# Designs tried in a protein design run: peptides against a protein of PDB entry 5TUV. Part 126

Target 1, 107 residues: chain A of PDB entry 5TUV
Amino acid sequence: KEVIDRLRYLKAEIEDLELKERELDQQKLWLQQSIKNVMDDSINNRFSYVTHEDICNCFNGDTLLAIQAPSGTQLEVPIPEMGQNGQKKYQINLKSHSGPIHVLLIN
Target 2, 107 residues: chain B of PDB entry 5TUV
Amino acid sequence: AQECQNLEVERQRRLERIKQKQSQLQELILQQIAFKNLVQRNRHAEQQASRPPPPNSVIHLPFIIVNTSKKTVIDCSISNDKFEYLFNFDNTFEIHDDIEVLKRMGM

## One batch from the design tools (peptide; made by RFdiffusion4, then SolubleMPNN)

Design b2_p20_8_s3 (from b2_p20_8, 13 letters changed)
Fold by OpenDDE base, seed 2:
Structure b2_p20_8_s3 (fold): chain B 107 residues (1-107), chain C 107 residues (1-107), chain A 20 residues (1-20)
Amino acid sequence: as target 1 above (107 residues)
Amino acid sequence: as target 2 above (107 residues)
Amino acid sequence: QPKIIKSSELTETYKYTLTK
């Protein structure tokens, strides 16, 4: 009796949780689309930038590379492996399909 | 019974997923707010200056920031069309996406 | 999909796509 009641309760709760999860999934999709629409707006796109000063204020004491590339540009960072000379290889691979990549050195 | 235990585990798993999705949704909301704040800031700044910033003085979204030690040697191979980049570092580096940068900027 | 990637902490090849 107690077990049966617990089973019924749990099944009902899980059903509610399934609905909640689906709701959150939809909200995420809607918000992602909203963000895309806002960023694709011509006026917003014109002003969608940061300055060298902005970057310098966020980071200090290091060499900084700013890499601007078109949406869809693919970035790959392989696991550092030993090179021929015993030095670990630290690499970044970038591939764009829609436009040139622009790199700025921030000092 | 065993079925109750299984449902308890499932319930807990679903609750955890919901919590994670709620957090992710909150992050997306903050991203959109940050972007809107960025656009507003830049629009105001350009209005005050009565001109857009120099083309090479800004970093347009989307972008990434790579930071590494000042002593790190960086080699870059670029394709003819600038669609492909290969960076080689002799030391470790960190990559920050534009979202993280906007957070650090306090947007 | 971490927002900060450290090359020294990678356990597999990291793949990222720049997105607006």
Scores: peptide ipSAE 0.499, ipTM 0.895, DockQ to the pose 0.903; fails the geometry check
Fold by OpenDDE base, seed 3:
Structure b2_p20_8_s3 (fold): chain B 107 residues (1-107), chain C 107 residues (1-107), chain A 20 residues (1-20)
Amino acid sequence: as target 1 above (107 residues)
Amino acid sequence: as target 2 above (107 residues)
Amino acid sequence: QPKIIKSSELTETYKYTLTK
């Protein structure tokens, strides 16, 4: 029957898709670890920086803050809420646990 | 049949999920390439200059870039140890991570 | 996950962890 054949086909395909998804999950984990290893390399870490010029070339016409912080630093942006004065509050909260945060104003 | 329809819906959901995972994987690959290119660029530049850049002239990874209007008033509260920062803006802002910046740099 | 965050478009408190 056509329906039975279709069911069999769909089930087989779904099984193949499940295998593909697992493969992608493993590849992601592998790649994430690879990236971490590359970035943690002492030589690479020494040269893992951008310049003011780099940033200025990416953005123009705005006030730019460059915030450098240790890995693991937590950033929180709350939903803008109306303040007591009737003005919306826009905030960024940063908390580091392993070192100081450095902020640069980029012109 | 209803069972066929259910499996077809599931098949489509899995296909979309796989597509998303493939896209995410490609982004990770590009991230790794961008980082390696950045390191290579900086190594070459420092070799040419025969010195490292001044420490305050560069932004070390990981970092974020906050951009806002030139008219935006920014208030910052900093803890004594500089482990905690609170930024207050009187207008909207955008946050860009280092990965996105590297992409804009063409790395 | 998002690489660009706009404060005006947030529907929930956004949390991000800087990583190398």
Scores: peptide ipSAE 0.524, ipTM 0.899, DockQ to the pose 0.891; fails the geometry check
Fold by OpenDDE base, seed 5:
Structure b2_p20_8_s3 (fold): chain B 107 residues (1-107), chain C 107 residues (1-107), chain A 20 residues (1-20)
Amino acid sequence: as target 1 above (107 residues)
Amino acid sequence: as target 2 above (107 residues)
Amino acid sequence: QPKIIKSSELTETYKYTLTK
């Protein structure tokens, strides 16, 4: 009796958790769309930038590249492997589909 | 008994996923707040300056920041497709997305 | 969707899509 009652309880709880998880999934989609709408707003888009000073304040002592690219641009970083020349390959691959990529050197 | 144990494992797995999704939602909310704060800051700054910033002085979203040692040699190649970029580094690097940068900015 | 990627710590090819 105790075991069967526990089984029933667990099954019911799992069902509730499934509902909760689906609810969270929907909320995520909604919020993502909301963020997109806010960022696509003409006024917000006009002011959606950071300055060189902003970046420099966040990082120090390093060379900084700022890479601005259109939404949807794909970035790939392969596992560093030994190249034919005997040195490890540290690479970033970028593929844009909708516009140019802009690169700024910040130091 | 074994069935109860299996269900308890499943329950725990679902609870963990729910917790993760709740955390992700919170992060999205913070992203939206940070973006709105950024826009507000920039609007105010441009109002005070009575002009927009120079085009090459700002980085528009979306962007990424690559930081590496000041000694790192960076090569950039544009492939046959003008939308494809290859960056080569002779040393390790870090990539930070715009969201993380906004966090560091205190937005 | 990691916010910080270290090239030296990759265990697989990292893929990321820039989004608004």
Scores: peptide ipSAE 0.516, ipTM 0.897, DockQ to the pose 0.911; fails the geometry check
Fold by OpenDDE base, seed 1:
Structure b2_p20_8_s3 (fold): chain B 107 residues (1-107), chain C 107 residues (1-107), chain A 20 residues (1-20)
Amino acid sequence: as target 1 above (107 residues)
Amino acid sequence: as target 2 above (107 residues)
Amino acid sequence: QPKIIKSSELTETYKYTLTK
């Protein structure tokens, strides 16, 4: 009897959780679209930048490269492998499909 | 009894998935807030300066920051179509996305 | 997915797409 009651309770709770999960999925989709719309706004896009000072305040002591590229640019970092000269290869591969890539030396 | 156990496992699975989705949603909200704060800051700064910053003094979103030792030698090669970039480092590096930078900026 | 990528800690080729 208790087992039967537990089964009914669990089934009801799982149903509620299914509703909650669908709600969260929908909220995520709407928020993602909202972020996209905000960033694509002409005024917001005009002011969507950081300064050298901003970067320097976030990082210190190292060489800093800022790589600005169009949305959709693909970045690939392969596992470091030994090169033909006996040196490990540390690489970043970038592929843009819609525009130029801009590189800035910050520090 | 076995059915009860199966449902309890399913319940726990759904609870964990919901928790993860809630966390991801919160991160998206914070990203949106950070971006809006960045835009507001830059608008105010340009109003005070009565002009936009020089083109090479700012980094437009989206971007990534690469930091490495000051001793690291960095080579960059560009493909013929200028859409593909290959960065070679003689030592290890770190990559930070623009979202991480905005967080560090306190936006 | 990670916001900070360390080249020395990669166990597989990392792929990332820049997005607004």
Scores: peptide ipSAE 0.518, ipTM 0.899, DockQ to the pose 0.890; fails the geometry check

Design b2_p20_8_s4 (from b2_p20_8, 14 letters changed)
Fold by OpenDDE base, seed 4:
Parts: structure tokens; sequence; C-alpha cells
Structure b2_p20_8_s4 (fold): chain B 107 residues (1-107), chain C 107 residues (1-107), chain A 20 residues (1-20)
């Protein structure tokens, strides 16, 4: 029957889609590892930086903080809440586990 | 009939998820290309200048950029172990990761 | 993990890990 045939078709297609999804998951994993390897290369690491000018060209009219931290550093931005003085608190929490955090002010 | 409808919904869900994963994969590829272009640019620039840039003039990856109004007051507190940083802002801010910055740079 | 964070539009505590 038409309905039965449709069910069979859909089940087969879903199975094919599962295979495709697993393929993509694997590709993502390999690509992520590749990126890590490229960035960890000593030569690439030496030149893995942006300049003050680069940042200034990307942003206009604002105070800019450039925060460089070791890989694995955790960043948290809580929901703004009212402070003790009634002012909303806007915060950034950083936690490094492997090295210092460097902050550069860009005017 | 209901089973057929359920499978069709599942099929569509999987198709959309695969599409999203394909897009994410392409973004990772572009990120890798951007990084390689950055490295190449910096290598060439240092060759032309015959020296590396001053240490405080560049921002090494990984980094984030925080932009806020020039009127925003920023306070930074550092923990005793110097691994935890708390930034307080009296107004709203935006955070951009290094990937976004590289995109804006046209890398 | 969004590439851009607007502190004024957060509906939950945002968590991000810096990575190479």
Amino acid sequence: as target 1 above (107 residues)
Amino acid sequence: as target 2 above (107 residues)
Amino acid sequence: QPKIIDSSKLTETYKYTLTK
C-alpha cells in the first residue's frame, strides 16, 4: 500500500541521514583537531596576533579592552542585576588556570 | 498515518540539523583559512620591517575584545592568586571573540 | 557559543571558554 511504501521509504531515508550526520560529526572532530594543530605550531603561534591598528579598524568610537588569556580561560557574563546602589551591575568574570591574563586598553 | 507523519517530522528535523552542521563545518574551514591568512600577513609584515612588533602593540590569540561607551567606567579586580579577574562596568558592553575580529579584518 | 555578546540582551549567565 502507498502508506506502507512511504513508511519504508522514510525509514530508509532516516537511516541514510543518520549516516550523514555521523560523517559530519567526524569531519568536525578532525577539523577541530587540525585547527588546534595548526595554531599550536611554533611558527604559526609566533605570528598569531593582531595589531592595535587592526582592532581600531574594526571598531569605532568606543573604549576597547583587549583581553588576551591562555587557552582554557573561562569567561562568565552574569545577567545584569541591581547593585547595592540601585545601579545595574554589568560584569565580566574571567578565570585562568594556566597563566596570566593580559589586558590592553585601546582608546 | 500518524506514524508516517511522525517520521516525516523526524526526517525534517534531521535534515535541518544536518544543514546546520554543514554550515558550522564551513565556518570552521573559514576560520582556519582566516588564521592562515593572518599568519602569512604578519610574517610578511615583519620581514618588511626587519623586526618584530613591540610586545605591547599586538594582541596574541586567543583573545576577546570588549567594547563599551567612552563614558563607561570600568573597574577591574584581581584575585589573590591572580587567576581570577572581575571587570565591573557601569553601563552595557559588547564582547567579540577573536574569530569575529578576524572576520571583520577581512582575513 | 555566540561570537558577539551584548550584555544588555542576556537571558542567562553566559559562559565562554577561550580556545586556540
Scores: peptide ipSAE 0.465, ipTM 0.895, DockQ to the pose 0.916; fails the geometry check
Fold by OpenDDE base, seed 1:
Structure b2_p20_8_s4 (fold): chain B 107 residues (1-107), chain C 107 residues (1-107), chain A 20 residues (1-20)
Amino acid sequence: as target 1 above (107 residues)
Amino acid sequence: as target 2 above (107 residues)
Amino acid sequence: QPKIIDSSKLTETYKYTLTK
């Protein structure tokens, strides 16, 4: 029966897809670990920076703040709400757990 | 027939997940390449200059870029432990992560 | 997962963690 054949085909294909999905999951984990290792390398860490010129080339016409913070620093941007004076509050909340936060005015 | 339909739905769901995971994997690969290119560029530049750049002239990873109008007033409040930062803006802003910056730099 | 965050377009509190 055609239906029976289709069932068998679909089951076999789903098994293959399951294997592929597991493979991709594994690859992602390994790649994430690889990236971490590369960035944590002492030499790479020494040269892991951008310049003011780099930023200016990427953005123009506005005020640019660069906020450098340790990995794991939490950033929150709440929904703008009306303040006491009737002005909308646009905020960025930062919480570092492992070191200081540095702010640079670029433009 | 109903069983076939159920399996076809499952098949399609898995295919979509695989597609998404493949895309995410590609992005991670590009991020790693961009970082390596950045490191290589900076190493070469410092060799030519025969010295590292001044500390306040570079932005070390990880960082974020805040983009806002030149007319925007920005206030920054720092907690007593210096681990919490509150930025107040009187107008809207955009935030860009370091990964996006590297992409814009063409790394 | 890099994305541009626009404060004017937020429909919920945005949370982000800086990753080295």
Scores: peptide ipSAE 0.474, ipTM 0.897, DockQ to the pose 0.859; fails the geometry check
Fold by OpenDDE base, seed 5:
Structure b2_p20_8_s4 (fold): chain B 107 residues (1-107), chain C 107 residues (1-107), chain A 20 residues (1-20)
Amino acid sequence: as target 1 above (107 residues)
Amino acid sequence: as target 2 above (107 residues)
Amino acid sequence: QPKIIDSSKLTETYKYTLTK
């Protein structure tokens, strides 16, 4: 009887958790859309930038590349592998579908 | 019984997923707040300067920051498509998204 | 998805999409 009661309890709890998870999924979608709307606002978009100073203050002592690309641009970083020349390859692949990619050297 | 144990495992799995999703939602909220703060900062700064920043002095969102040693040789190639870029590094690098940068900026 | 990526610590090809 106790086992049966435990089973019933667990099943009911799992059902509640399923509802909660779906609720969170919906909230995520809503919030993502909200962020998109805020960023797409004409005024906000005009001021949606960081400066060279901002970047330099965040990082020290290294070469910094700032890569600005359209939303939706795909970035891939393959596992470093040995090249034909015996040098290990470190690569970034970018694919933009809607506009140019801009690269700035910082620091 | 085994069924009870299976359900308990499932319950725990769902609880962990819910926790992760709650954390992700919190991060999105913080992201939105950071963005709004960035916009306000920039608006105020431009008002004080009575001019927009020079075009090449700012990085517009969305962007990524690539951090690598100052000794790293970086090559950039446009291949296959005008929207496809290949960056080659002779050493390791780090990539930081704009969200992380805003966090580091204290936005 | 959003995180700091270290090229030296990748266990699989990393994929990321820039978003607004």
Scores: peptide ipSAE 0.478, ipTM 0.895, DockQ to the pose 0.892; fails the geometry check
Fold by OpenDDE base, seed 2:
Structure b2_p20_8_s4 (fold): chain B 107 residues (1-107), chain C 107 residues (1-107), chain A 20 residues (1-20)
Amino acid sequence: as target 1 above (107 residues)
Amino acid sequence: as target 2 above (107 residues)
Amino acid sequence: QPKIIDSSKLTETYKYTLTK
């Protein structure tokens, strides 16, 4: 029956897709580890920076804050809510666990 | 049959997930390339200058860029242990991660 | 996990971890 044949075909294809998905998941993990290794390399780490000029070239017309913090620093941006004065509160919360946070104002 | 329809839906869902994962993998590849290009650029620049850049002139990874209007008032409070930072803005802002910045830089 | 966050368009508290 056509339906039975279709079912068999679909089941076989889904099985192949499952394998493909797992392959991609593994590739992602390997690549993430590779990136981590490259960035953790002492020489690469020394040169892992952008300049003030780089940022200025990417953005214009606004106030720019560059916030450098250790890996693992947690950032939270709450939903803006009305403050006591009726003004919405726009906030950024940063929590570092391993080192200081460095802030640069870029004009 | 209903089972056939269910499997077809599942098949399509899996195909979409695979497509998304392929795209994510490509992004990671580009990130690694961008980082390597950044390191290469900086190494070359320091070799030409025969010295590292001034410490406060560069932004080390990882970092974020906060973009807000020039009229926005920004205040920052730091916890007593200096690990927690609270930024308050009287207006909206945008946050860009270092990955996006590297993209904008053409790395 | 968007690369760009617009504070004006948030529907929930956004959490991000700086990573290498």
Scores: peptide ipSAE 0.473, ipTM 0.893, DockQ to the pose 0.918; fails the geometry check

## One batch from the design tools (peptide; made by RFdiffusion4, then SolubleMPNN)

Design b2_p21_1_s1 (from b2_p21_1, 6 letters changed)
Fold by OpenDDE base, seed 4:
Structure b2_p21_1_s1 (fold): chain B 107 residues (1-107), chain C 107 residues (1-107), chain A 21 residues (1-21)
Amino acid sequence: as target 1 above (107 residues)
Amino acid sequence: as target 2 above (107 residues)
Amino acid sequence: EEPIVHIKPYWPLGFKYIKIE
């Protein structure tokens, strides 16, 4: 009897959780679209930047490169593995499909 | 019963997914807020300066920051159209996205 | 200060070396 009641309770709860999950999925989609719209706005886009000072304040001590690329640019960072020359390779591969990539040395 | 146990597992799985999705939504909200704060800061700063910043002094979103030792040797190959970049490092590096930068900036 | 940039003698077709400054 207790088991039967528990089964009924669990099934009902799972159904509610399914609805909640779908709600969250929809909210995520709407929020993502909202962010895109905000960033694509002409005024916001005009002011969507950070300065060299901003970057320097966030990091210190070493070489800092800023790589600006269009949204959707492919970023590949292979897991370091031994190369043919017997040393680990550390790589960044970038491929844009909608515009040029820009690189700046910060310090 | 086995069925009860299976439903308990499913319930827990769904609860965990919901928790993760809620966290992801919160992160997206914070990203949007940070972006809006950045835009507001820059607008105010340009008003005070009565001019936009020099074009090469700012990094437009989206971007990534690469941090590596000053002793790291960096090779960079670029395609003719600047759509493809290949970076090779002889040592380790760190990559930080613009979202993390905004967080560090306190946006 | 500038990072150490290594110049390779050969680059694949379609690519060219760039110096990050």
Scores: peptide ipSAE 0.027, ipTM 0.852, DockQ to the pose 0.033
Fold by OpenDDE base, seed 3:
Structure b2_p21_1_s1 (fold): chain B 107 residues (1-107), chain C 107 residues (1-107), chain A 21 residues (1-21)
Amino acid sequence: as target 1 above (107 residues)
Amino acid sequence: as target 2 above (107 residues)
Amino acid sequence: EEPIVHIKPYWPLGFKYIKIE
């Protein structure tokens, strides 16, 4: 019947889409590994930095903090909640596992 | 039939996931290109200056940028080994990762 | 674009406090 044929068609198409999705997942994995390899290269790592001028050119006249931390550092930004004085709490929590964190005040 | 409709919903769901994954893959490619351009820029700049920049004048990847009002009061608690940081702000802030900064730099 | 994993912080004693204005 027509319904049976439609079901077969849809199932076949979904199977093709599953294959496509797995292909994209594989490509993502390979690209992520490639990026890691490029960034971990000794020469590239030596030149993997931005300047104060670079940061100032990206943002306008507010307070800018640059926080450099090792890869894998945990970053937590809790949802603002009311504090003791009735003021909302705005927080950033950082935890590194492999090295020190460095903070620079840009402006 | 209801079964056909269920499969069509699943088909659409998979198509949307594929679209999202294609977009994410494109972003990763752009990230890799941006990083390579950054490295090239810095290598060229150091060659012209015949010296590396001062250590405290640059921000090494990976990093984040915190942007807040100049009126915002920031309190920071740091562990002795600088592995743990707690920031408290009396007002809202924005966080930007190094990838976004490279994009804004036009890399 | 996966969200950053939210973890509960554990803070040991002996922190140095710095105020930035």
Scores: peptide ipSAE 0.030, ipTM 0.857, DockQ to the pose 0.048
Fold by OpenDDE base, seed 5:
Structure b2_p21_1_s1 (fold): chain B 107 residues (1-107), chain C 107 residues (1-107), chain A 21 residues (1-21)
Amino acid sequence: as target 1 above (107 residues)
Amino acid sequence: as target 2 above (107 residues)
Amino acid sequence: EEPIVHIKPYWPLGFKYIKIE
């Protein structure tokens, strides 16, 4: 009897959780669209940048590359493998489909 | 009994997914706020200066930051249309997205 | 947020080489 009651309880709870999960999924989609709209706004787009100083304040003691690329640009980092000279290859591969990529050396 | 255990496992799995999705939503909200704050800062700064910053002095979103040692040698192959980039490093590097940068900036 | 994907590189010919120091 307790088992039957427990089963009913669990099934009901799972249904509630399914509803909650769907709600969260919808909220995510809405929020993502909202962010896109905000970023695509002409005024916001005009001012959507950071400065060299901003970057330098976030990092210290390093060589910093800033890579600006269109949304949707493919970023690939191969697993480091041994090269022909026996050294590990550390690589970044970028592929844009909608516009040019820009690179700035910060320091 | 076994069915009860199976449902309990399913319940826990769904609870974890919900928790993760809630966290993701919170991050998206923070991203939107950070972006709006960035835009506001830049608008105010340009108003104060009565001019936009030089084009090569700022990094427009979206972007990534690559940081590596000052001793790291960086080689880059770039396509004619600048749609494809191949970076080679002789040492390890770190990649940071614009979202992380905005967080570090305190936006 | 999507993680970085690890794949083997493939590049066509016709690239300009730039060294950054």
Scores: peptide ipSAE 0.030, ipTM 0.856, DockQ to the pose 0.048
Fold by OpenDDE base, seed 1:
Structure b2_p21_1_s1 (fold): chain B 107 residues (1-107), chain C 107 residues (1-107), chain A 21 residues (1-21)
Amino acid sequence: as target 1 above (107 residues)
Amino acid sequence: as target 2 above (107 residues)
Amino acid sequence: EEPIVHIKPYWPLGFKYIKIE
Protein backbone atom coordinates (compact mmCIF):
# COMPACT_ATOMS: atom_id res chain seq x y z
CA LYS B 1 0.00 0.00 0.00
CA GLU B 2 0.87 3.62 -0.38
CA VAL B 3 0.61 4.01 3.39
CA ILE B 4 3.13 1.28 4.02
CA ASP B 5 5.52 2.78 1.52
CA ARG B 6 5.11 6.21 3.08
CA LEU B 7 5.78 4.84 6.54
CA ARG B 8 8.96 3.15 5.42
CA TYR B 9 10.10 6.28 3.67
CA LEU B 10 9.44 8.46 6.70
CA LYS B 11 11.24 6.09 9.03
CA ALA B 12 14.27 6.09 6.78
CA GLU B 13 14.28 9.86 6.53
CA ILE B 14 13.97 10.27 10.29
CA GLU B 15 16.95 7.99 10.72
CA ASP B 16 18.96 10.18 8.39
CA LEU B 17 17.87 13.27 10.28
CA GLU B 18 18.97 11.71 13.54
CA LEU B 19 22.42 11.20 12.11
CA LYS B 20 22.52 14.77 10.90
CA GLU B 21 21.48 16.11 14.28
CA ARG B 22 24.19 14.13 16.06
CA GLU B 23 26.71 15.47 13.59
CA LEU B 24 25.67 19.02 14.37
CA ASP B 25 25.86 18.35 18.09
CA GLN B 26 29.43 17.16 17.74
CA GLN B 27 30.34 20.13 15.60
CA LYS B 28 28.95 22.48 18.22
CA LEU B 29 30.95 20.81 20.95
CA TRP B 30 34.09 20.98 18.86
CA LEU B 31 33.60 24.61 18.01
CA GLN B 32 32.90 25.57 21.60
CA GLN B 33 36.11 23.91 22.68
CA SER B 34 37.96 25.64 19.88
CA ILE B 35 36.69 29.02 20.99
CA LYS B 36 37.70 28.28 24.56
CA ASN B 37 41.19 27.33 23.47
CA VAL B 38 41.56 30.47 21.39
CA MET B 39 40.40 32.72 24.20
CA ASP B 40 42.56 31.00 26.78
CA ASP B 41 45.69 31.45 24.70
CA SER B 42 48.07 33.74 26.52
CA ILE B 43 48.63 36.09 23.61
CA ASN B 44 44.98 36.29 22.67
CA ASN B 45 43.98 36.79 26.28
CA ARG B 46 46.36 39.73 26.57
CA PHE B 47 44.57 41.52 23.76
CA SER B 48 41.00 40.43 24.52
CA TYR B 49 39.55 43.80 25.48
CA VAL B 50 37.38 46.63 24.24
CA THR B 51 37.77 50.35 24.88
CA HIS B 52 35.44 52.97 26.28
CA GLU B 53 35.16 54.35 22.78
CA ASP B 54 34.09 50.95 21.48
CA ILE B 55 31.26 50.80 23.99
CA CYS B 56 30.17 54.37 23.39
CA ASN B 57 29.99 53.66 19.68
CA CYS B 58 27.64 50.76 20.35
CA PHE B 59 25.27 52.60 22.68
CA ASN B 60 24.01 56.16 22.87
CA GLY B 61 22.08 58.36 25.23
CA ASP B 62 22.11 56.17 28.32
CA THR B 63 24.12 55.42 31.41
CA LEU B 64 26.48 52.57 30.60
CA LEU B 65 28.14 50.31 33.13
CA ALA B 66 30.78 47.84 32.08
CA ILE B 67 31.10 44.86 34.38
CA GLN B 68 34.10 42.63 33.86
CA ALA B 69 34.16 39.35 35.74
CA PRO B 70 35.81 35.96 35.46
CA SER B 71 34.22 33.31 33.33
CA GLY B 72 31.70 31.33 35.30
CA THR B 73 30.55 34.28 37.36
CA GLN B 74 26.92 33.94 38.34
CA LEU B 75 24.58 36.57 36.97
CA GLU B 76 21.20 36.80 38.64
CA VAL B 77 18.37 39.13 37.76
CA PRO B 78 15.48 38.66 40.14
CA ILE B 79 11.96 39.11 38.89
CA PRO B 80 10.93 42.61 39.91
CA GLU B 81 8.93 42.46 43.11
CA MET B 82 7.33 45.08 45.28
CA GLY B 83 9.60 46.45 47.96
CA GLN B 84 8.76 47.79 51.37
CA ASN B 85 7.96 51.14 49.86
CA GLY B 86 5.59 49.63 47.37
CA GLN B 87 7.93 50.12 44.45
CA LYS B 88 9.34 47.46 42.19
CA LYS B 89 12.87 46.34 42.85
CA TYR B 90 15.22 46.13 39.92
CA GLN B 91 18.37 44.26 40.81
CA ILE B 92 21.45 42.57 39.45
CA ASN B 93 23.31 40.07 41.59
CA LEU B 94 26.81 39.00 40.67
CA LYS B 95 28.82 36.31 42.35
CA SER B 96 32.29 35.30 41.24
CA HIS B 97 34.05 32.20 42.47
CA SER B 98 37.47 32.65 40.92
CA GLY B 99 38.36 36.32 40.97
CA PRO B 100 37.32 39.89 41.58
CA ILE B 101 34.69 41.75 39.63
CA HIS B 102 35.54 45.10 38.10
CA VAL B 103 32.99 47.80 37.32
CA LEU B 104 33.48 50.84 35.12
CA LEU B 105 31.17 53.73 34.45
CA ILE B 106 31.45 54.46 30.76
CA ASN B 107 29.25 57.54 30.45
CA ALA C 1 -3.06 6.79 8.80
CA GLN C 2 -2.46 8.09 12.29
CA GLU C 3 0.95 6.47 12.41
CA CYS C 4 1.93 8.25 9.24
CA GLN C 5 0.81 11.56 10.68
CA ASN C 6 2.80 10.96 13.84
CA LEU C 7 5.94 10.35 11.85
CA GLU C 8 5.31 13.46 9.77
CA VAL C 9 5.15 15.51 12.95
CA GLU C 10 8.35 13.93 14.22
CA ARG C 11 10.05 14.59 10.90
CA GLN C 12 9.10 18.23 10.99
CA ARG C 13 10.22 18.59 14.60
CA ARG C 14 13.64 17.20 13.77
CA LEU C 15 13.97 19.43 10.73
CA GLU C 16 13.29 22.48 12.86
CA ARG C 17 15.84 21.42 15.48
CA ILE C 18 18.43 20.88 12.77
CA LYS C 19 17.74 24.32 11.38
CA GLN C 20 18.18 25.86 14.81
CA LYS C 21 21.42 24.01 15.43
CA GLN C 22 22.78 25.08 12.07
CA SER C 23 22.06 28.68 12.97
CA GLN C 24 23.76 28.28 16.33
CA LEU C 25 26.86 26.89 14.66
CA GLN C 26 26.98 29.84 12.31
CA GLU C 27 26.81 32.19 15.27
CA LEU C 28 29.68 30.42 17.00
CA ILE C 29 31.80 30.69 13.89
CA LEU C 30 31.11 34.39 13.68
CA GLN C 31 31.95 34.80 17.36
CA GLN C 32 35.31 33.16 16.88
CA ILE C 33 36.06 35.33 13.88
CA ALA C 34 35.00 38.45 15.75
CA PHE C 35 37.26 37.60 18.66
CA LYS C 36 40.24 37.02 16.40
CA ASN C 37 39.61 40.31 14.67
CA LEU C 38 39.43 42.07 18.02
CA VAL C 39 42.75 40.62 19.10
CA GLN C 40 44.36 41.59 15.83
CA ARG C 41 43.05 45.14 16.08
CA ASN C 42 44.29 45.62 19.61
CA ARG C 43 47.66 44.08 18.93
CA HIS C 44 48.20 46.37 15.99
CA ALA C 45 47.06 49.42 17.93
CA GLU C 46 49.43 48.72 20.80
CA GLN C 47 52.31 48.25 18.40
CA GLN C 48 51.65 51.64 16.87
CA ALA C 49 51.37 53.27 20.27
CA SER C 50 54.40 51.36 21.54
CA ARG C 51 52.61 50.85 24.84
CA PRO C 52 49.62 49.05 26.30
CA PRO C 53 46.53 51.02 27.23
CA PRO C 54 46.02 52.11 30.83
CA PRO C 55 44.39 49.37 32.91
CA ASN C 56 41.20 51.28 33.62
CA SER C 57 40.74 52.48 30.06
CA VAL C 58 39.75 49.07 28.69
CA ILE C 59 37.25 46.36 29.51
CA HIS C 60 38.64 42.86 29.40
CA LEU C 61 36.54 39.92 28.25
CA PRO C 62 34.33 38.44 29.49
CA PHE C 63 32.10 41.35 30.40
CA ILE C 64 28.55 42.61 30.31
CA ILE C 65 27.17 46.05 29.61
CA VAL C 66 24.32 47.43 31.67
CA ASN C 67 22.35 50.16 29.95
CA THR C 68 19.84 52.32 31.78
CA SER C 69 18.33 55.79 31.68
CA LYS C 70 20.40 58.81 32.67
CA LYS C 71 17.79 59.40 35.34
CA THR C 72 18.16 55.96 36.87
CA VAL C 73 19.73 55.92 40.31
CA ILE C 74 22.14 53.04 40.73
CA ASP C 75 23.16 51.72 44.12
CA CYS C 76 25.85 49.11 44.52
CA SER C 77 26.95 46.91 47.39
CA ILE C 78 30.35 45.27 47.11
CA SER C 79 31.96 42.55 49.17
CA ASN C 80 35.39 43.08 50.68
CA ASP C 81 37.06 40.80 48.17
CA LYS C 82 34.96 42.19 45.31
CA PHE C 83 33.65 38.72 44.53
CA GLU C 84 30.04 39.70 45.09
CA TYR C 85 28.13 42.70 43.76
CA LEU C 86 24.57 43.79 44.37
CA PHE C 87 23.16 46.46 42.08
CA ASN C 88 19.92 48.21 42.81
CA PHE C 89 18.15 50.31 40.21
CA ASP C 90 15.15 52.53 40.70
CA ASN C 91 14.09 51.81 37.13
CA THR C 92 14.44 49.25 34.36
CA PHE C 93 17.73 48.36 32.70
CA GLU C 94 19.11 46.33 29.81
CA ILE C 95 21.95 43.83 29.83
CA HIS C 96 24.14 43.14 26.82
CA ASP C 97 26.85 40.52 26.65
CA ASP C 98 30.28 40.92 25.11
CA ILE C 99 29.27 38.88 22.07
CA GLU C 100 26.61 41.39 21.16
CA VAL C 101 29.06 44.24 21.69
CA LEU C 102 31.56 42.67 19.31
CA LYS C 103 28.82 42.33 16.73
CA ARG C 104 27.88 45.98 17.09
CA MET C 105 31.53 46.92 16.77
CA GLY C 106 31.63 45.22 13.40
CA MET C 107 34.31 42.76 14.39
CA GLU A 1 27.84 32.28 27.32
CA GLU A 2 26.54 32.52 30.85
CA PRO A 3 22.84 32.27 31.62
CA ILE A 4 20.77 34.89 33.36
CA VAL A 5 18.84 33.30 36.18
CA HIS A 6 15.88 34.72 38.04
CA ILE A 7 16.24 34.10 41.76
CA LYS A 8 15.81 35.97 45.00
CA PRO A 9 18.95 37.72 46.13
CA TYR A 10 20.99 36.58 49.09
CA TRP A 11 23.96 38.53 50.37
CA PRO A 12 26.29 38.17 53.31
CA LEU A 13 26.96 40.92 55.78
CA GLY A 14 29.79 43.40 55.47
CA PHE A 15 29.19 44.92 52.07
CA LYS A 16 30.28 48.42 51.22
CA TYR A 17 27.59 50.65 49.82
CA ILE A 18 28.39 52.83 46.84
CA LYS A 19 26.02 55.19 45.12
CA ILE A 20 26.57 55.77 41.44
CA GLU A 21 25.21 59.02 40.09
Scores: peptide ipSAE 0.031, ipTM 0.856, DockQ to the pose 0.046

